# Ledger of designs, part 48: peptides against a protein of PDB entry 8PQO

Target 1, 252 residues: chain A of PDB entry 8PQO
Amino acid sequence: VLLKEYRVILPVSVDEYQVGQLYSVAEASKNETGGGEGVEVLVNEPYEKDGEKGQYTHKIYHLQSKVPTFVRMLAPEGALNIHEKAWNAYPYCRTVITNEYMKEDFLIKIETWHKPDLGTQENVHKLEPEAWKHVEAVYIDIADRSQVLSKDYKAEEDPAKFKSIKTGRGPLGPNWKQELVNQKDCPYMCAYKLVTVKFKWWGLQNKVENFIHKQERRLFTNFHRQLFCWLDKWVDLTMDDIRRMEEETKRQ

## One batch from the design tools (peptide; aimed at target 1 C93 T95 T98)

Design b1_p23_3_s4 (made by RFdiffusion4, then SolubleMPNN; from b1_p23_3, 10 letters changed)
Fold by OpenDDE base, seed 5:
Structure b1_p23_3_s4 (fold): chain B 252 residues (1-252), chain A 23 residues (1-23)
Amino acid sequence: as target 1 above (252 residues)
Amino acid sequence: MEATMEQMLSLANIVLKYYLEAE
């Protein structure tokens, strides 16, 4: 088991982020090849658990059409079915990813708290001390180009170049996080993303767990760079606007 | 229908991108 807490600081408020995240997910999905194909929604309902209220979703990703033919032909039963269970109680979110074939030998859990701070809180997810001491805190700087793979880089999604017309935020210089404290008119937040990866197959545990973390970090980085650079597209939208957009997309 | 918050960050998307990049 490998645990890391990714801390993503953004020059937006927690309330703004709720809209921006949903917009950016929808926008990114439109741009993704094969978006929606092979996705089965089993459950989508409100939930209440231990004082936590939100929306629960259970999706199955059928990867048969997304992998090479030789993989599909050789894959054991259930190996290409990924289950995603998500509890969205913003500003808290939890996602659990499992696989039918690997069962208890595979787990990806992503628990996120969105806080109006600069990523300074320790153990925001309230882990036991013994568990928390094994968690690596990883800060993601959306303005740091060195954290972006060359193949992922797009100038129009570079926070170091982007200037928001509607808000005046950006571009983000090398010391943008430190400067935020002095800018009373610019809100900020941190997404604390605790990622738990378990892969129990002997000989492959460390390799696969580290690989998954590397990919998650990459996705978090790219996504939040997009979110910020798309600020002018979503900052004036309301949650009702987002809901209408989602309904329209569902009907299409 | 509310969108899954981590939809674009799911394992399915990781796998998809990995294979696309490997080709």
Scores: peptide ipSAE 0.027, ipTM 0.672, DockQ to the pose 0.123
OpenDDE base, seeds 1, 2, 3, 4: peptide ipSAE 0.028, 0.027, 0.028, 0.026; ipTM 0.666, 0.676, 0.665, 0.663; seeds 1, 3 fail the geometry check

Design b1_p23_4 (made by RFdiffusion4)
Pose (drawn by RFdiffusion4):
Structure b1_p23_4 (pose): chain A 252 residues (1-252), chain P 23 residues (1-23)
Amino acid sequence: as target 1 above (252 residues)
Amino acid sequence: MQTPNEHLYLHGETVMEKIFEHF
């Protein structure tokens, strides 16, 4: 099983990231026809354990209505049921994604620490030493064009070409992280996203784990580029504003 | 904190592609 820690250094604060991430998930999913239908909340409750106080959820995403009929008929029972178990105690969160048919043999776990630093901490997740020694640290720079697939590139989602009206932040150059250390004002943070991918069937552990990690890097990059370029849309929101928009979207 | 749909769809699609290959 392969583990990688993706460090996403951002010119926002940790407080700002919480609102921005919630807004961005909802906004990026605003054009998807077929969003929200098929989402099933099995469990939604508070939890507390040794310093980590938060909210636990168990949700199922039924994909039967979103795939061709032949896929629904050919799919083994439960293969189209995607389980997500989430522990949200921001600035820490853990999500576990499984498939009902694959049980625990196909698993994607993301454990994230959101810290007010420039991604300089080592083993921020406090792994056992030997296990930590086998974790690759992968840095995601949202200003670096070379880290974006050409088919994914969109000028309107390029931090190198965006300046915030409300904050004046951006555009981001190759030295933006350096200018953060030499700066006393603009906030910054790093999301330490430790990703574990497990695929235990058919001897395809390596191939699937690698494919999933490459896709997770691509998604983390594109997502956080979008998040920064949407600063003017969400930076003035509070958490109460986010919860209100959630209840609003709940009516339908 | 919320998980974007792309992660979930990618997880589901990978399972179906691997089943089809095995078949």

Design b1_p23_4_s1 (made by RFdiffusion4, then SolubleMPNN; from b1_p23_4, 12 letters changed)
Fold by OpenDDE base, seed 4:
Structure b1_p23_4_s1 (fold): chain B 252 residues (1-252), chain A 23 residues (1-23)
Amino acid sequence: as target 1 above (252 residues)
Amino acid sequence: MKTPQELLTLFGNTVLDVILEAL
């Protein structure tokens, strides 16, 4: 098991982020080739548990059409079915990813708190002290080009070049986080993403767990760079606007 | 057409992309 807490600081409010996240997910999905083929939504309903209220989703990703033919032919039954269970109680969310074939031998869990701070809280997920000792804190700086793979870099998604016309935020220079403290009118938040990865195959555990963390980090970096650089597209939208956009997309 | 929510998690994680890159 490998645990890391990714801390993503953004020059947006917790309330703004809720809209921006939903917009950016929708936009990223439109840009993804394959149009949702192989995704089955089993459950999408409100939930209430232990005072937490939110939306619960259960999806299956059927990867049979997304892998090479030889992999599909050799894969055991259920090996190419990925289950995603998600609890969205913004500003808290949890996602659990499992595989039908690997069962208890595979887990990806992503737990996120969105807080109106600069990533300074320790153990925001309230782990036991002994468990927290094993968590690596990883800061993602959306303005740091060195954290972006060359193949993922786009100038239009570079926070160091982008300036929001609507809000005046950006470009984000090397000291943007320090400067933000002095800008009374600029909101800020941190997304604390605790990622737990378990891959219990002898001889491959460390390699695969580290690989998955590398991919998650890459995903979080690129996504939040997009979210910020798309600020002018979503900052004036309401949650009702997002819901209407989602409903319109369902009808197509 | 499938909704964007059906393809990606509501929490800004392109889980499918992570899995596909791991394959």
Scores: peptide ipSAE 0.029, ipTM 0.693, DockQ to the pose 0.120
OpenDDE base, seeds 1, 2, 3, 5: peptide ipSAE 0.027, 0.027, 0.028, 0.029; ipTM 0.688, 0.691, 0.691, 0.710; seeds 2, 5 fail the geometry check

Design b1_p23_4_s2 (made by RFdiffusion4, then SolubleMPNN; from b1_p23_4, 13 letters changed)
Fold by OpenDDE base, seed 4:
Structure b1_p23_4_s2 (fold): chain B 252 residues (1-252), chain A 23 residues (1-23)
Amino acid sequence: as target 1 above (252 residues)
Amino acid sequence: MKTPMELLKFFGNLVLEVILEKM
């Protein structure tokens, strides 16, 4: 098991982020052709548990079309089906990813708290002290180009170059996080993403767990760079606007 | 944070990587 807490600081409010996150996902989905192929939505319903209210989703990702033929031929039954269960109760979110074949030997859990701070809270997910000792805290700086793979880099998604016309935020210089503290009019937040990865196959555990974390980090970095650089596109949108956009995207 | 297609691609690559490592 490999645990890391990714802390992504953004010059947006927690409330703004809710809109921006949904917009950015929807916008990215619009740019994808065949976005629903291989995705089965089993459940999408409101839930209430232990005072938490949100939306529960259960999706199956069928990987048969996304792997080479030889993989399809060799893969045991259920190996190419990924289950994603998500509890979306913003500002809290939990996603659990499992595989039918690997059962208890495979788990990806992503738990996110969105807090109006600069990533300074320790153990925001309230892990047991012994478990928390095993968590690596990883800070993602969206302005740091060195954290971005060359193949992922886009100038239009570079926070160090972007200036929001609507909000005046950006560009994010090397000391932008420190400068935020002095800018009373600029909101900020941190997304605390606790990622638990379990891959219990002898000889492959460390390799696969590290690989998954590397990909998650890459995803979080790129996504939040986009989210910020798209600020002027979403900052004036309401949640109702987002819902309409999502509905339109589902029809394509 | 990922689109459905991004997730499919991610897991597809993951499965491929795992299988290739076992071969």
Scores: peptide ipSAE 0.332, ipTM 0.873, DockQ to the pose 0.454
OpenDDE base, seeds 1, 2, 3, 5: peptide ipSAE 0.327, 0.326, 0.313, 0.322; ipTM 0.873, 0.873, 0.865, 0.868

Design b1_p23_4_s3 (made by RFdiffusion4, then SolubleMPNN; from b1_p23_4, 11 letters changed)
Fold by OpenDDE base, seed 3:
Structure b1_p23_4_s3 (fold): chain B 252 residues (1-252), chain A 23 residues (1-23)
Amino acid sequence: as target 1 above (252 residues)
Amino acid sequence: MKTPMELLKLFGETVLKVILEKL
C-alpha cells in the first residue's frame, strides 16, 4: 500500500472550483476517444451518512472496447471491468476504484477535501497518527512547466501564459503562490487529495503502486492546469447552468 | 507481443482516463 497526499493550490474560491471542476470534467470527457461508451451506471442516488450528505454513484467501466483485440482475447473474465464507487459531498469527495478479477488485491482510493487555504493543514483527512506518518505530502504547482510532460504540454493550457479576461487572474509567475497572500482580492483554495493505492501482486507491488501514483499526479497536474486556463469559460456559470449542460450531454 | 509490463501500463493508462472524469 502506498499513500500520498497531493495538495493542489489554485487561485479560485472553493465555490468557484465546484463549477470549474464539473465544467472541466465534462470538457475533458468530450476530448476522450469513444466518449461514454462502455460506462454502465448501476447506482446514482442521494446518500446521508454520519452527517455527510451527497450523491452516491456506482459505475462499471467495461474496457473490452478500449483495449486491443489480443488483450481482450487473453484477459481473464472480469479483468476488463472496473468498478467506481463515488461519494460526492462537495467540498468532500471520495472515490473507490476496484477490479472484478483482482478483487482485494487492487484498490485505488481518492479522498479529497477542498479548503480555502494555501495547503497548510496537516492530516486534513484525519488519519490515525501511525498511518499519517506514512503519507508523503506532494505539492503540485500548476505553473511549473517542469512538472508537465512534453507530450502533455499545450500553450493554451499553460497557467504561466494565461490571463483571465473576466477575473484578471494570471499569468502565474514562479512566485505566484507567495504573491496570493498579498492579493486581498484574489481567492485561493487547496484541493487535498489523499490517494491510497494497493496492488498486492508478488514482485510487482511497489512498481505498479508507484506507477499509478505517477499517473495520478500527471492527471491532477494536467486537469488543474486546464481548469485554471478555462476560467473565462466557466467562472460566470452557475451550478444550474452546469446541470443543464450535463442533461444536454446525456441526450446526445 | 506486448510484455506483461506494457499490458499493466496500458491498463493503468485506461483506468486513469476513467478517473479523469471524476477529478
Scores: peptide ipSAE 0.031, ipTM 0.674, DockQ to the pose 0.055
OpenDDE base, seeds 1, 2, 4, 5: peptide ipSAE 0.032, 0.030, 0.030, 0.031; ipTM 0.705, 0.669, 0.670, 0.673; seeds 1, 2 fail the geometry check

Design b1_p23_4_s4 (made by RFdiffusion4, then SolubleMPNN; from b1_p23_4, 14 letters changed)
Fold by OpenDDE base, seed 4:
Structure b1_p23_4_s4 (fold): chain B 252 residues (1-252), chain A 23 residues (1-23)
Amino acid sequence: as target 1 above (252 residues)
Amino acid sequence: MKTPMERLTFFGNLVLEVLLEKL
């Protein structure tokens, strides 16, 4: 098991982020052709549990179209079906990813708290002390180009170059986080993303667990760079606007 | 954070990575 807590600081409020996150996902989805192929939505309903209210989703990702033919032919039953269960109760979110074939030997869990701070809270997910000792804290700096793979880099998604016309935020210089503290009018937040990865196959555990973390980190980095650089596109949107956008995207 | 297609691609790559490492 490999646990890392990714802390992504953003010059947006927790409330703004909710809009920005949904917008950015929807916007990215618009650019995808053939959206939904291989994705089965089993459940999408509101839930209430232990005082937490949110939206529960259960999706199956059928990977048959995403792997070579020989993999499809050789893969055991259930191996190419990934289950994603998500509890979305912003500012809290939890996603649990499992595989039918691997059962208990495979788990990806992503738990996110969005807090109005600069990533200074320790154990925001309230793990047991012994478990928390095993968590590596990883800070993602969206302005740091060195954290971005060359193949992922886009100048229009570079926070170090972007300036929001609507808010005046950006560009994010090397010391933007320190400067943010002095800018009383600029909101900030941190997304605390606790990622738990389990891959219990002898000889492959460390490689696969690290691989998954690398990909998750890459995703978080790129996504939040986009989110920030798209600030002017979403900052004036309401949640109702986002809902309409999502509905429109589903119809395409 | 991820679109459905991004998720599919990610998991597809994961499967391939596992297979490549296993072979």
Scores: peptide ipSAE 0.496, ipTM 0.919, DockQ to the pose 0.441
OpenDDE base, seeds 1, 2, 3, 5: peptide ipSAE 0.492, 0.488, 0.486, 0.473; ipTM 0.918, 0.918, 0.916, 0.914

Design b1_p23_5 (made by RFdiffusion4)
Pose (drawn by RFdiffusion4):
Structure b1_p23_5 (pose): chain A 252 residues (1-252), chain P 23 residues (1-23)
Amino acid sequence: as target 1 above (252 residues)
Amino acid sequence: SDNVAPTETNFRMASIVLYYYYS
């Protein structure tokens, strides 16, 4: 099983990231026809354990209505049921993604620490030493064009070409992280996203784990580029504003 | 949750299972 820690250094604060990430998930999913239908909340409750106080959820995403009929007929029982178990104690969160048919043999776990630093901490997740020694640290720079697939590139989602009206932050150059250390004002943070991918069937552990990690890096990059370029849309929101928009979207 | 693209991730997981089940 392969583990990688993706460090996403951002010119926002940890407080700002919480609101921005919630807004961005909802906004990026605003054009998807077929969003919300098929989402099933099995469990939604508070939890507390040794310093980590938060909210636990167990949700199922039914894909039966979103795939062609032949896919629904051919799919082994439960293969189209995606389980997501989440522990949200921001600035820490853990999510575990499984498939009902694959049980625990196909697992994607993301454990994230959101810290007010420039991604300089080592083993921020406090792994056992030997296990930590086998974790590759992968840095995601949202200003670096070379880290974006050309088919994914969109000028309107390029931090190198965006300046915030409300904050004046951006555009981001190759030295933006260096100018953060030399700066006393603009906030910054790093999301330490430790990703574990497990695929135990058919001897395809390596191929699937690598494919999933490459897709996770692409997604983390594109997502956080979008997040920064949308700074004017969400930077003035509070958490109460986010919860209100959630309830609003709940009516339908 | 920290799933930045739940729809894409879900489809990717389901497609992988279906592809290798019939391969």

Design b1_p23_5_s1 (made by RFdiffusion4, then SolubleMPNN; from b1_p23_5, 13 letters changed)
Fold by OpenDDE base, seed 3:
Structure b1_p23_5_s1 (fold): chain B 252 residues (1-252), chain A 23 residues (1-23)
Amino acid sequence: as target 1 above (252 residues)
Amino acid sequence: SDVLDPMELAKLMANLILEYYFS
């Protein structure tokens, strides 16, 4: 088991982020080749548990059409079916990813708290002290070009180049986080993403767990760069606007 | 749903399958 807490600082408020996240997820999905093909929604319902109230979703990603033929031919039955269970109670979210073939030998859990701070809280997910000692805190800087793979880089999604016309935020220079503290009119937040990766297959545990973390970090980095650079597209939207957009998308 | 999209999941699973057979 390998645990890392990724801390993503953004020059947006917690309330703004809720809109921006939903918009950016929808936009990123539109840009994907094949769209939502292969996604099956099994459950989408409200839940209430231990004072947590939100929306529960269970999705299956059928990935057979998304992999090369030779990979599909080698894949055991169920190996290309990924189950995603998500509990969305913003500003808290939990996602659990499992695989039909690997069963108990594979788990990705992502637990996120969105806080109006600069990533300074320790053990925000309230782990036991012994467990917390094994968690590496990783800061993601969305303005740092060196954290972005060349194949992922787009100039229009570079926070170091982008300036929001509507808010005046950006571009984010090398010291943007330090400067943010002195900018009283600029909101800020941190997404604390505790990622738990479990892969039990003998001889591959450490390699695969580290690989998954590398991919998660890449995804978080790219997503939040997009979210910020799309600020002018979503900052004036309300949650009701987002809901209407989602409903319209479902009709297509 | 988090930030993972089907294509990235597919890449992940493909890599895991390849690692399993060819590592």
Scores: peptide ipSAE 0.294, ipTM 0.861, DockQ to the pose 0.535
OpenDDE base, seeds 1, 2, 4, 5: peptide ipSAE 0.274, 0.276, 0.274, 0.263; ipTM 0.850, 0.849, 0.850, 0.845

Design b1_p23_5_s2 (made by RFdiffusion4, then SolubleMPNN; from b1_p23_5, 16 letters changed)
Fold by OpenDDE base, seed 2:
Structure b1_p23_5_s2 (fold): chain B 252 residues (1-252), chain A 23 residues (1-23)
Amino acid sequence: as target 1 above (252 residues)
Amino acid sequence: SEVLDIYGLAMTIANLVLNYYFS
């Protein structure tokens, strides 16, 4: 098991982020070739548990169409079905990803707290001390080009170049986080994303777990760079606007 | 929801499957 807490600081408010995240997810998904094909929604309902109230979703991602034919032929039963269970109680969110074939030998858990701070809180997910000491805190700087793979880099998604017309935020210089404290009119937040990866195949645990973390970090980095650079596209939208957009998308 | 995570994971799983069977 490998745990890392990715802390993504953004020059947006917690409330703004809720809109921006949903917008950016939708936009990014449109850009993917899969376009949501092979996604089966089993459950989508409100939940309430231990004072946590939000939306619960259970989705199955069928990857049969996403892999070559020979992979489909060789894959064990259930190996290409990924289950995603998500509890969205913004500003808290938890996602659990499992695989039918691997069962309890495979787990990706992503627990996110969105806080109006600069990533300074320790153990925001309230882990036991013994567990917390094994968590690596990883700061993602969306303005740091060195954290972006060359193949992922797009100038139009570079926070160091982007200037928001609607908000005046950006571009983000090398010391943007430090300067943010002195900008009273600019909100900020941190997404604390605790990622737990378990892959219990003897001899492959470390390789696969580290690989998955690398992919998650890459994803978080690119996503939040996009989220910020798309600020002018979503900052004036309301949650109702987003919900309407989602409903319209479902009808198509 | 971590929808983007799943899209990324799909590629990861595909690569893992390929490596598992053909490494």
Scores: peptide ipSAE 0.036, ipTM 0.726, DockQ to the pose 0.597
OpenDDE base, seeds 1, 3, 4, 5: peptide ipSAE 0.035, 0.035, 0.036, 0.036; ipTM 0.722, 0.723, 0.727, 0.728

Design b1_p23_5_s3 (made by RFdiffusion4, then SolubleMPNN; from b1_p23_5, 13 letters changed)
Fold by OpenDDE base, seed 1:
Structure b1_p23_5_s3 (fold): chain B 252 residues (1-252), chain A 23 residues (1-23)
Amino acid sequence: as target 1 above (252 residues)
Amino acid sequence: SEVLDPMETAKLMANLILDYYFS
C-alpha cells in the first residue's frame, strides 16, 4: 500500500471550485473520444451517513469495446469491468476504484478535502498517527511548467500565461502562492487529495503502486491547470446552471 | 468523481491483469 497526499493550491474559493470542477470535468469528458461509451451508471442517489450528506454514485466502466479483440477473448471474467464508487459531499469527496477480477488485491481510493487555506493543514483526513507518518505530502504547483510533461503542455492551458478577464486573476508568477497571502481580494483554496493505492500481486506491488501515483499526479496537474485557465468560462455559472447543463447532456 | 480519467486507469489495470495472466 502506498499513500500520498497531493495538495493543490488554487487562486479560487471553495465555492467557486465546486462549479469549476463540474464544468471542467464535463469539458474534459467532451474532449475525450468515446466519452461515456461503455459507462454504466448503476446507482445515483442521495446518501446520509455519520453526519455526511451528499450524492452517491456507482459506475461500471466496461472496457470490452476499448481493448483489442484478442484481449477481450483472453481476459478473465470481470477483468475488463472497473467499478467506481463515489461519495460527493462537497467540500468532502471520496472515490473508490476496484476491479471485479482482482477483488481485494486492487484498490485506488481518493479522498479529498477542499479547504480555504494554503495547504498548511496536517492530517486533514484524520488518519491515525501511525498511518499518517507513512503519508508523503506532495505539493502540486499549477504554475510550475517543470511539473508538466512536454506532451501535455499547451500554451492556452498555462497558468503562467493566462489572465482572467472576468476576475483579473493571473498570470501566476513563480511566487504566486506567497503573493496570495498579501492579496486580500483574491480567494484561495487547497484541495487535499489523499490517494491510497493498493496492488497486492507479489513482485509488482511497488512498481504498480508508484506508477499509478505518477499517473494520478499527472492527471491532477493537468486538470487543475485547465480548471484555472478556463476560469472565465465557468466563474459566472451557478450550480443551477451546471445542473441544467448536465441534464441537457444526458438527453443527447 | 475524484478520478479525473477513470478510463485510463481502467486501461492500465486491464493491461496489468493481462500481463500477469499471460506471463
Scores: peptide ipSAE 0.132, ipTM 0.803, DockQ to the pose 0.681
OpenDDE base, seeds 2, 3, 4, 5: peptide ipSAE 0.100, 0.131, 0.110, 0.119; ipTM 0.783, 0.800, 0.794, 0.797; seed 3 fails the geometry check

Design b1_p23_5_s4 (made by RFdiffusion4, then SolubleMPNN; from b1_p23_5, 15 letters changed)
Fold by OpenDDE base, seed 1:
Structure b1_p23_5_s4 (fold): chain B 252 residues (1-252), chain A 23 residues (1-23)
Amino acid sequence: as target 1 above (252 residues)
Amino acid sequence: SEVLDIAGTARLIANIILKYYFS
């Protein structure tokens, strides 16, 4: 098991981020080939547990069409079905990813707290002390180009170049986080993403767990660069606007 | 809702299965 807490600081409020995240997820999905194909929604209902209230979703990603024919023919039953269970109680979210074939031998869990701070809280997910001491804290700086792979870099998604017309935020210089503290009119938040990866196949555990963390870090970096650079597209939208857009997309 | 690399994870799983069970 490998745990890392990714801390993503953004010059947006917690309330703004809720809209921006939903917009950016939808936009990113449109840009992917085969986005939404093979997705089955099993459950979508409100939940209440241990004082936590939110929306529970259970989705199955059927990936048979996304792999070569020979893989489909050789893959064991359930190997190409990915389950996503999500508990969305913003500003808290928990997502659990499993595979039907791997069962208990494979787990990706992402638990996120969105806080109006600069990533200074320790153990925001309230792990036991012995567990917390094994968690690596990883800071993602959306303005740091060195954290972006050359193949992923786009100038239109560079926070160091972008300036929001609607809000006046940006561009983000090398010391933007320190300068943000002195800008009382600019909101800020941190997304604390505790990522737990478990892969129990002997001899492959560390390799696979580290690989998945590398991919998640890359994804979080690129996604939040996009989210910020798309600020003018979503900052004036309401949650009702987002819900309407989602319903319209489902009908197409 | 989280942004996830589900397709990439699935490809990884498929590659592992092919390598160790069907090679």
Scores: peptide ipSAE 0.404, ipTM 0.908, DockQ to the pose 0.523
OpenDDE base, seeds 2, 3, 4, 5: peptide ipSAE 0.042, 0.394, 0.388, 0.315; ipTM 0.731, 0.906, 0.904, 0.881

Design b1_p23_6 (made by RFdiffusion4)
Pose (drawn by RFdiffusion4):
Structure b1_p23_6 (pose): chain A 252 residues (1-252), chain P 23 residues (1-23)
Amino acid sequence: as target 1 above (252 residues)
Amino acid sequence: MPHMHSYMYNIGVFVFELLYENE
């Protein structure tokens, strides 16, 4: 099983990231016809354990209505049921994604620490030493064009070409992280996203784990580029504003 | 922290393709 820590250094505060990430998930999913239908909340409750106080959820995403009929007929029982178990104690969160048919043999776990630093902490997740020694640290720079697939590139989602009206932050150059250390004002943070991918069937552990990690890096990059370029849309929102928009979207 | 619906969709489609090829 392969583990990688993706460090996403951002010119926002940790407080700002919480609101921005919630807004961005909802906004990026705004054009998807077929969003919200098929989402099933099995469990939604508070939890507390040794310093980590938060909210636990168990959700199922039924994909039967979103794939062709032949896929629904051919799919082994439960293969189209995606389980997500989430522990949200921001600035820490853990999510575990499984498939009902694959049980625990296919698993994507993301554990994230959101810290007010420039991604300089080592083993921020406090792994056992030997296990930590086998974790590759991968840095994601949202200003670096070379880290974006050309088919994914969108000028309107390019931090190198965006300046915030409300904050004046951006555009981001190759030295933006250096200018953060030499700056006393603009906030910054790093999301330490430790990703574990497990695929235990058919001897395809390596191929699937690598494919999933490459796709996770691509998604983390594109998502956080979008998040920064949308700073004017969400930076003035509070958490109460987010919860209100959630209830609003709940009516339908 | 939440995930996009397309994220879950793509995972499900990818698992289906693996099952279809290797089952």

